Peptides against a protein of PDB entry 3B8E. Designs and how they scored, part 23

Target 1, 230 residues: chain A of PDB entry 3B8E
Amino acid sequence: PFLIFIIANIPLPLGTVTILCIDLGTDMVPAISLAYEQAESDIMKRQPRNPKTDKLVNEQLISMAYGQIGMIQALGGFFTYFVILAENGFLPIHLLGLRVNWDDRWINDVEDSYGQQWTYEQRKIVEFTCHTPFFVTIVVVQWADLVICKTRRNSVFQQGMKNKILIFGLFEETALAAFLSYCPGMGVALRMYPLKPTWWFCAFPYSLLIFVYDEVRKLIIRRRPGGWVE

## One batch from the design tools (peptide; made by RFdiffusion4, then SolubleMPNN)

Design b1_p10_4_s1 (from b1_p10_4, 8 letters changed)
Fold by OpenDDE base, seed 3:
Structure b1_p10_4_s1 (fold): chain B 230 residues (1-230), chain A 10 residues (1-10)
Amino acid sequence: as target 1 above (230 residues)
Amino acid sequence: DYLRELILLG
């Protein structure tokens, strides 16, 4: 989100505090929960890892985590961001290059896509209104991401949801997201304004997409072992 | 603001 903020010079889609809430709040327990996941059924068919040659974090894992899944997550967040701004009169094309004027407190006549002028205060309200939905979108997408990370090759349906710590993590991150989104004072403390409940559903298509994508990928791996998709 | 700047610089 921050890279696009810089490159496209758009209004800040996700606040720093919000990012910290993701990294330190919603992601920690789920990440730890993966350590308690049961071994895949085919693990005994794999050769032991050579600690000198085989990295724990390989190119495939990096590509999956940061390349493919990370991009889908970002797309989900930005989709929510653009929808909110569009509902407030700022179409995506109009946001390009707008950051300079958007962040200038002395400019109180920034025009939206329909010619309406926005004061600095009004713009910041809209910006902060985007932070919470973006955050929630990431959490919803992370549900799918966490679930798909349970296995490398087996389907989630084959592996099952027996990891109670992982299930707890999903509830914890969701509860934390709800707390941060709706607790009084969070608008001032975290610049996270309350979210309409409907915005929770904006990320669902992307969460589903991630899940389906990974299941298809795993299916291909199972059918064609040693392929480039692995 | 400082944390924002750090994250922005990161």
Scores: peptide ipSAE 0.009, ipTM 0.512, DockQ to the pose 0.033; fails the geometry check
Fold by OpenDDE base, seed 1:
Structure b1_p10_4_s1 (fold): chain B 230 residues (1-230), chain A 10 residues (1-10)
Amino acid sequence: as target 1 above (230 residues)
Amino acid sequence: DYLRELILLG
């Protein structure tokens, strides 16, 4: 999100505080929960890893995590961001290059796509209004991400949901997200303004997409071992 | 500067 903010010169889609809340708050417990996941049924049937050739974190894993799933997550967040800004009169095309004027507190006549002028304070309210839904979108897609991370090869349906710590993690991250989104004073303290409950559902298609994509990927791997998808 | 401005808002 920050890279796109810099490259495209758009208003900040996700604040630094919200990023910290993701990394240190909502993602930490779920990530730790994976350490307690049951072994895949076929793990003992796999040949031992060659420590010289088989990296623990290989290019395929990085590509999957950051290049594929991470991109879907980012797209979900940006979708929410663009929808909110569009609802407030800022179409996506108009946002390109707008950052410089957007962040200038001395410019109080920034025009939206419809010619409406926005003061600095009004613009910042809209910006901060985007932060919370973007954050929540990430949390919702992380549900799917966490679930798919239970296994590398087997279907989630084969693995099951027996990891109680993982289930707790899902509730914890959701509860934390709700707390940060709706607790009074969070707008002032964390620049996370409350969101309409309907915004929680904006990420659901992307969460489902992640889940389906990974299940299909795993299915292909099981049917065609050694393929390019692995 | 951006962070400073954000902190000053409120």
Scores: peptide ipSAE 0.007, ipTM 0.464, DockQ to the pose 0.019; fails the geometry check
Fold by OpenDDE base, seed 4:
Structure b1_p10_4_s1 (fold): chain B 230 residues (1-230), chain A 10 residues (1-10)
Amino acid sequence: as target 1 above (230 residues)
Amino acid sequence: DYLRELILLG
């Protein structure tokens, strides 16, 4: 998100504070919970990893995490971002290069896509209105991400939801997201303005996409062991 | 510095 912010010079889609809330808040317990996940049923049938030749974190894992799932997550967030801005009169094409004027407090006549002028304060309200839904979108897609990370090969349906710590993590991150989104004063403290409950559903297609994508991937791996998809 | 500025400016 930040890279796109810089490259495309768009208004900040996700605040640094919200990023920290994700990295240090919503992601910690879920990530830790994965350490307590039950071994897959076929774990004893797999060759042990050679610590001398096989890296725990390899290029394939990085590619999957950042190149595939991470991109879908980012797309989900940006989708929410663009929808909100569009609803407020700023079409995506108009946002390109707008950052400089957007962030200039002395410019109080920034025009939207329909010729309406926006003061600095109004623009910041809209920006901060985007931060919370973007954040929530990330949390929602993280549900799917966490669930798919339960297993490497087995379907989630085969593995089941037996990890109580993981379940707790899902509730914790959701509760934290709700707290940060709706607790009074968060707009001032974290620049996270309250969001309409409907925005929680904006990420659902992407969450589903992540889930389906990974399940299909795992299915392919199971059917074609040793393939490039593994 | 830029990050700090972003945090301060929102």
Scores: peptide ipSAE 0.007, ipTM 0.483, DockQ to the pose 0.026
Fold by OpenDDE base, seed 2:
Structure b1_p10_4_s1 (fold): chain B 230 residues (1-230), chain A 10 residues (1-10)
Amino acid sequence: as target 1 above (230 residues)
Amino acid sequence: DYLRELILLG
């Protein structure tokens, strides 16, 4: 999100403090829970890892985690961001290069896509209104991300949801997201304004997309072991 | 500059 902010010069889609809440708050317990995941059913049929040649984190894993899944997560967040701004009169194309004027407190006549002028204060309210839904979108997408990370090859349906710590992590991150979104004072402390409950559903298509994508990937791996998809 | 503005708005 921050890279696109810099390259496209758009209003900040997600605050730095909010990013920290994701990385340190919502993701910590779920990530730890993966250490307690049961071995895949076919683990004993695999050759042992060669410590000299085989990395615990290989290029394929990095590509999946940061390249593929990360891009879908970012897309989900930006979708929410663009929808909110569009509802407030700022179409996506109009946001390109707008940051300089957007962040200038002395410019109080920034025009939206429909010619309406916005004061600095009004613009910042809209900007901060994007932060909370973006955050929640990431959390919802992370539900799918966490679940797909349970296995490398087996379907989640084959593996099952037996890891109670992982289940707890899903509830914990959701509860934390709700707390950060709706607790009084969070607008001042974290620049996270309360969001309408409907915004929680904005991420669902992307969560589903991640899940389906990974299940298809794993299906291909099972059918064609040693392929480039693994 | 943006970081300074964010701090001031916080």
Scores: peptide ipSAE 0.005, ipTM 0.405, DockQ to the pose 0.021

Design b1_p10_4_s2 (from b1_p10_4, 8 letters changed)
Fold by OpenDDE base, seed 1:
Structure b1_p10_4_s2 (fold): chain B 230 residues (1-230), chain A 10 residues (1-10)
Amino acid sequence: as target 1 above (230 residues)
Amino acid sequence: DYLKKLIELG
C-alpha cells in the first residue's frame, strides 16, 4: 500500500496505526493458530523432503504468499479505498498525483471530481475514514488467507475446520476489527473513524477470490504433482 | 501522543 502511495502519489490509503494493528493485533493469533493445525490426511503418503535440496520456504511459496495472495489482499484494500473516496467525490483517476496537494494544510480548495472544494480538515477526515475500512478489508481477506494456509495440497473441505485455535483466531481478529472500527474515541486515539457496515462486504469478493483461487490451485497440484503452481 | 506524532509525520 505504501509503495502505491508513493508511486501513484495518492492520499495515504493505510495509516501506520492500522498497519500496527494488523501486524500486532490481527495477525498474531492467527499465525500462532497455524502451529496447531493438523497434518494433511495424505501427508504420510508423501516422500519426506530432502533437507539438503528442499528449502522450507521455496520460491514457489514466496511467490504464492507475496506475489499472488498478497497482491489480491492489497487489491482488496485498495478497492475499498477507491470505493470510499469515490463515494466522497474523488474518483480513482482524480486521486493520481493528488497527494501533494492533499497533504498540504495550506491548500483548502482541493477540488474533487465534481468540482467541490475540500478543506484540509475535510480531506483528512475522508482519509482517516478510508484507513479503517482498509484495515477491515485486510482482516476479511485474512479470513481466507488463514483458511487456505491450513493445507498445501488438500482442499479445505478435505482438511476440515478442526483447529479450534484457528477458529478462535478468526473471531478474535474480527472482534478486534469491530472494536477498533466502532468503539468511541478510536477516531481521536487512532485516527480510525467508524465505517459503515456495508464496507465490510467490499472485501468479500476478494476473500472468495482467494479461496477459490487456492482451491483451484490445490486441485491442480493434486492432479498434476510437481507443477509450477505448487 | 507518540502515535499521533507518528501519524502526523506520515
Scores: peptide ipSAE 0.000, ipTM 0.347, DockQ to the pose 0.021
Fold by OpenDDE base, seed 4:
Structure b1_p10_4_s2 (fold): chain B 230 residues (1-230), chain A 10 residues (1-10)
Amino acid sequence: as target 1 above (230 residues)
Amino acid sequence: DYLKKLIELG
């Protein structure tokens, strides 16, 4: 998100505080929970990893995490961002290059896509209105991400939801997201304005996409062991 | 305190 903010010169889609809330708040417990995940049913049938040749974190894993899943997550967040801004009169094309004027407190006549002028304060309200839904979108997408990370090969349906700590993590991150989104004063304290409950659903297609994508990937791996998809 | 500073700077 921050890279796109710089490259495309768009209004800030996700604030630093929200990023920290993701990294330290919503991601930490779920990530730890994966350490307690039960072994896949076929783990004992696999050859042991050679610690000298096989990296624990390899290029394939990085590619999957950042290149595929991470991109889908980012797309989900940006989708929500663009929808909110569009609803407020700023079409995506109009946002390109707008950051400089957007962040200038002395410019109080920034025009939206329909010629409406926005004061600095109004723009910041809209920006901060985007932060919370973007954050929530990431959390919702992380549900799927966390679930798919339970296994490398087995379907989630095969593995089941037996990890109580993971389940707790899902509730924790959701509760935290709700707290940050709706607790009075968060708009002032964290610049996270409350979101309409409907915004929680904006991420669902992306969450589903991640889930389906990974299940299909795992299915292919199971059917074609040693394939390029693994 | 660091978080507060970030909030103020953000």
Scores: peptide ipSAE 0.000, ipTM 0.352, DockQ to the pose 0.021; fails the geometry check
Fold by OpenDDE base, seed 3:
Structure b1_p10_4_s2 (fold): chain B 230 residues (1-230), chain A 10 residues (1-10)
Amino acid sequence: as target 1 above (230 residues)
Amino acid sequence: DYLKKLIELG
């Protein structure tokens, strides 16, 4: 989000404090929970890892986590961001290059896509209104991401949801997201204004997409071992 | 209060 903020010169889609809440709050317990996941049923059919040559974090994991899933997650967040701004009169194309004027406190006549003028204060309200939904979108997408990370080859339906710590992590991150979104004072403290409940559903298509994508990928791996998809 | 101040400065 911050990179796109700089490159595209758009209004800040996700606040720094909100990012910290993701990194330190919502992601920690889920990440730890993966250490308690049961081994895949086919683990004994695999050759032991050579600790001298085989890295734990390989290119496949990096590509999956940061390249593919990370990009889809970012797209989900930005989709929510653009929808909110569009509902407030700022179409996506109009946001390009707008940051300079958007962040200028002395410009109180920034026009939206419909010619309406926005004061600095009004613009900041809209900006901060985007932070919470973006955050929640990330959490919702993380549900799918966490679930798909349970296995490398087996379907989640084959592996099951027996990891109680993982389940706890899903509830914890959701509860934290709700707390940060709706607790009084969060608007002032974290620049996270209260979220309309409907915005929780904006990320669902992306979560589903990630889940389906990974299940299909795993299916292909199971049917074609040693393929390029692995 | 410190966190609040940091956030306000951000």
Scores: peptide ipSAE 0.000, ipTM 0.360, DockQ to the pose 0.018
Fold by OpenDDE base, seed 2:
Parts: structure tokens; sequence; C-alpha cells
Structure b1_p10_4_s2 (fold): chain B 230 residues (1-230), chain A 10 residues (1-10)
């Protein structure tokens, strides 16, 4: 999101503080939980891996998969961002190059896509209104990400949800998201204004997309062991 | 994970 902010010169979609909250707050416990995940049921049926060749291939494929998942996460966040701004009169095309005027406190007549003028304060309210839903979108998408990371080959339905620490991580990150979104003072402290409950559902299609994508990937791996998808 | 985070920051 920050790269797009710089390249496209759009209003800041996600604040630095919110990024830190994602990285340090919502990601740590889930990531640690994966260390306690049970071995896949089919490990005993696998041939011994060559540590030199198989590791490199696996790292490349993992990197690619995580890259794709990351892109879907970013798309989910930006979707929410663009929807909020569009509802407030700023269409996506109009946002391109708008940052300079948007961030200038002395310009109080920035026009939206419909010719309405916005004061600096009004613009910042809208901007900070985007931060919280973007953050929540990432958390909701991370639900699917965390679940799919449980296994490399087996379906989640085959592996099951046996890792209690992972389940705890899901609740923890959700609770943290709710806290940061709705606790009084968060708007001032973190520039995260409260969001409508409906915005929690905006991310669900993307979570589903990640889940389906990974399940299909794993299905292909099971059907074609040793393929390029593994 | 590093690549994922980099893309997420994008």
Amino acid sequence: as target 1 above (230 residues)
Amino acid sequence: DYLKKLIELG
C-alpha cells in the first residue's frame, strides 16, 4: 500500500502505525502458532528429500505462493480503500496525483469527482476512515492465510484444526483488531477512526479467494507430486 | 514471508 501511495501519489491508504500494528501485533502470535502445527499425515509416505535441491525448489515455490497471497491481501485492502473514497465522492481515477493537494493543509477547496469542495479537515477524516477498514481487511484475510499455512500438501480439511495455539492466534488477532477499531481514543492515538460493522464483511471474498486458491494448489500437488506447483 | 510482507506494504 505504501509503494502505491508513493508511485500513484494517492492519499495514504494505510498509516505507518497501522502497518506496525499488523506486523507486530496481529502477525506475531499467529506466526508463532505455526511452529506448533502438527506434521502432515502423509509425511511418512514421502520420499526422503535431497536437502540441496529440494530446499531451493521449495523456497522458490513458497516465495511465489506467499507473493501471490500478499498481492491478494493488498488488493483486498485497496478495494476497501477505494470503496470508502468512492462513497465519499472520490473515484479511483481522481485519486491519482491528488496526494500533494490532499496533504496540503492550506488548500481547503480540493474537489472530488463530483465538484464538491473538501476542506483539509474533512479530507483527513476520510483518509483516517480508510485506515481502520484497511487494517481490518488485512486481519480478515490473514484468517485464511494462517489456516492455509498449516499444511504444504494436505487440505485443511484433511489436516484439521488441531493446533489450539493457532486457534488462539485467530482469536487474538481478531480481538486486537476489534480493540484498535473501537476503543475510545484510537482515532487520536493511531489515526484509526471507528468503522461500521459492515466493513468487516468487505474482506470476506478475498479470504475465500485465498482459501480456494490454496486448496486448489494443494489439490494439484496431491494429484501431481513433484510438479512445479509443489 | 519477506516477499509477502513487501507486497503487503505495496
Scores: peptide ipSAE 0.000, ipTM 0.295, DockQ to the pose 0.096; fails the geometry check

Design b1_p10_4_s3 (from b1_p10_4, 6 letters changed)
Fold by OpenDDE base, seed 1:
Structure b1_p10_4_s3 (fold): chain B 230 residues (1-230), chain A 10 residues (1-10)
Amino acid sequence: as target 1 above (230 residues)
Amino acid sequence: DVLKKLIALG
């Protein structure tokens, strides 16, 4: 989001505080919960890692984490961002290059896609209105991300949801997201304005996509070990 | 995750 913010010069899609809430708030317990996950049932059928040739974090894992799942998460967030701005009169194409004028407090006549003028204060309200739904979108896609991280090759349906700490993590991150989104004063404290409940659903297709994508990936890996899909 | 998030944020 920050790269696109810089490259495309769009209004800030996700604030620094919101990023910190993701990294320090919503992701910690889920990440820790994975340490308590049971080994995959077929782990003993796999060859031991060769420490000389096989990296613990290989290009495939990086590609999966950042290039695949991370990109889907980002797309989910940006989808929510663009929808919110579009509902407020700013179509995606109009946002390109708008950042400079958007962030200028002395420009109070920034036009939307429909010719409506927006004051600096109004623009900042809309910007901060985007941050919370973007954050929530990330949490929702993280549900799928966390679940798929339970296994490398086995289906989640084979592994099951026996890790109570992981389940707790899902509830915790959701509860925290709800707290940060709806607690009075968060707009002042964190620049996170409350979101309509409907915004929680914006990420659902992406969450489902992540889940299905990974299950299909794992299925392919199980059927064709050593393929490029790993 | 931070980098992923930064990239995703980016």
Scores: peptide ipSAE 0.024, ipTM 0.613, DockQ to the pose 0.079; fails the geometry check
Fold by OpenDDE base, seed 5:
Structure b1_p10_4_s3 (fold): chain B 230 residues (1-230), chain A 10 residues (1-10)
Amino acid sequence: as target 1 above (230 residues)
Amino acid sequence: DVLKKLIALG
């Protein structure tokens, strides 16, 4: 979000505080829970890694984690951001280059796509109104990300959901997200204004996309072992 | 994870 914020000069999609809430709050317990996941059923049928040539973190893992899944997560967040701003009168094309005037406290007549003027305070309210749904969108797509990380080759349906710590992590991150979104005073303390319950559903298509994408990838690996997808 | 979040947030 910061890269697009700088390149496109759009209003800030997600604040630093909300990023910290993701990194230190919602993502820690789920990440730790993966250490307790059961080994895949075919683990003893695989050749051992060559420690001299094969890195634990390779280009393929980086591509999958950051280039593929990370990109889908980003798209989900930005989709939510653009929908909220569009509902408030700011179409995506109008946001390009708007940051300079948006962040200027002395400009109180910034026009939206329909010619409505917005004061600085009104603009900041709508900006911070975007931060919370963006944050929640990341949490929802993280559900799928965590679930797909249970296995490298086997389907999640083959592995099952037996890891109780992982299940706890999913509930914990969701409960924390709800707490940060709806607890009184969070608007002042964290600049996270409450979101309409409907915004929780905006991320569901992207969460499903992540899940389906990874299951298809794993299916291809199982059918064609030794391919470039593995 | 930080990079994923930066990309997701960026």
Scores: peptide ipSAE 0.024, ipTM 0.629, DockQ to the pose 0.077; fails the geometry check
Fold by OpenDDE base, seed 2:
Structure b1_p10_4_s3 (fold): chain B 230 residues (1-230), chain A 10 residues (1-10)
Amino acid sequence: as target 1 above (230 residues)
Amino acid sequence: DVLKKLIALG
């Protein structure tokens, strides 16, 4: 999102404080919970990793985590961002290059896609209105991300949901997201304005996509061991 | 994760 913010010169999709709330708030407990995950059923049938040749974090894992799943997460967030701005009169094409004028407090006549003029204050309200839904979108797609990270090869349905700490993490991150979104004063403190409950559902297709994508990937790995998908 | 999120932010 920040790279697109720079490259496309669009209004800021996600605030720095909101990013910190994701990285340090919602992600920590879920990430720690993975350390308590049960070993996959076939783990003892696999050869041990050669520490001299096999990296713990290989290019394939990076590609999966950052290149594939990360991109789907980003797309989910940006989808929510563009929908909110479009509902407020700013179509996606109109946002390209708009940042310079958007962030200028002395320009009070920035036009939307329909010719309506927006003051600086009005624009900032809309910008900050995007931050919370983007954040919530990330949390919702993280549900799927966390669940798929339980296993490398086995289906989640084979592994089950026996890790109580992981389940707790899912509830904790959701509760924290709700707290940050709806607690009075968060708009002032974190620039996170409250969102309508309907915005939580905007991320669901992307969460489902992540889950299905990974399950299909794992299915392919199980059927074709040693393939390029592993 | 930070890089993932930066890419997600990108």
Scores: peptide ipSAE 0.025, ipTM 0.597, DockQ to the pose 0.082; fails the geometry check
Fold by OpenDDE base, seed 3:
Structure b1_p10_4_s3 (fold): chain B 230 residues (1-230), chain A 10 residues (1-10)
Amino acid sequence: as target 1 above (230 residues)
Amino acid sequence: DVLKKLIALG
């Protein structure tokens, strides 16, 4: 979000403090829960990793985590961001290059896509209104991300949802996200204004997409071992 | 890690 903020000069989609809340708050228990996942049924059929040649974090894992899944997550977040701004009169094309005027406190007549003028205070309200739904969108897509991380090759339907710590992690991150989104004072402390409950559902298609994408990927790997998809 | 996450999330 911050890179696109700089490159496209759009209003800030997600605050840095909010990102820290994701990394240190919502992601911590889910990440730890993966250490308690049951081994895949085919684990003993795989050759052991050579610690001298095989990296624990390889290019395939980086490509999957940051290149594929991360991009879908970002797309989901930005979709939510653009929808909110569009509902407030700012169409996506109008946001390009708008940051300079948007962040200038002395400009109180920034026009939206419909010719309505926005004061600095009004613009900051709508900006901070975007932060919370973007954050929640990330949490919702992380549900799918966590579930797909349970296995490398087997389907989640083959592995099952037996990891109680992982299930707890899903509830914990959701509860924490709700707390950060709705607790009084979070608007001042984290620049996270309360969101309408409907915004929780905005990310569901992307969460489903992540899940389906990974299940299809795993299916291909199972059918064609040693392929480029692995 | 924060920087990597920031890049990954966009």
Scores: peptide ipSAE 0.013, ipTM 0.611, DockQ to the pose 0.076; fails the geometry check

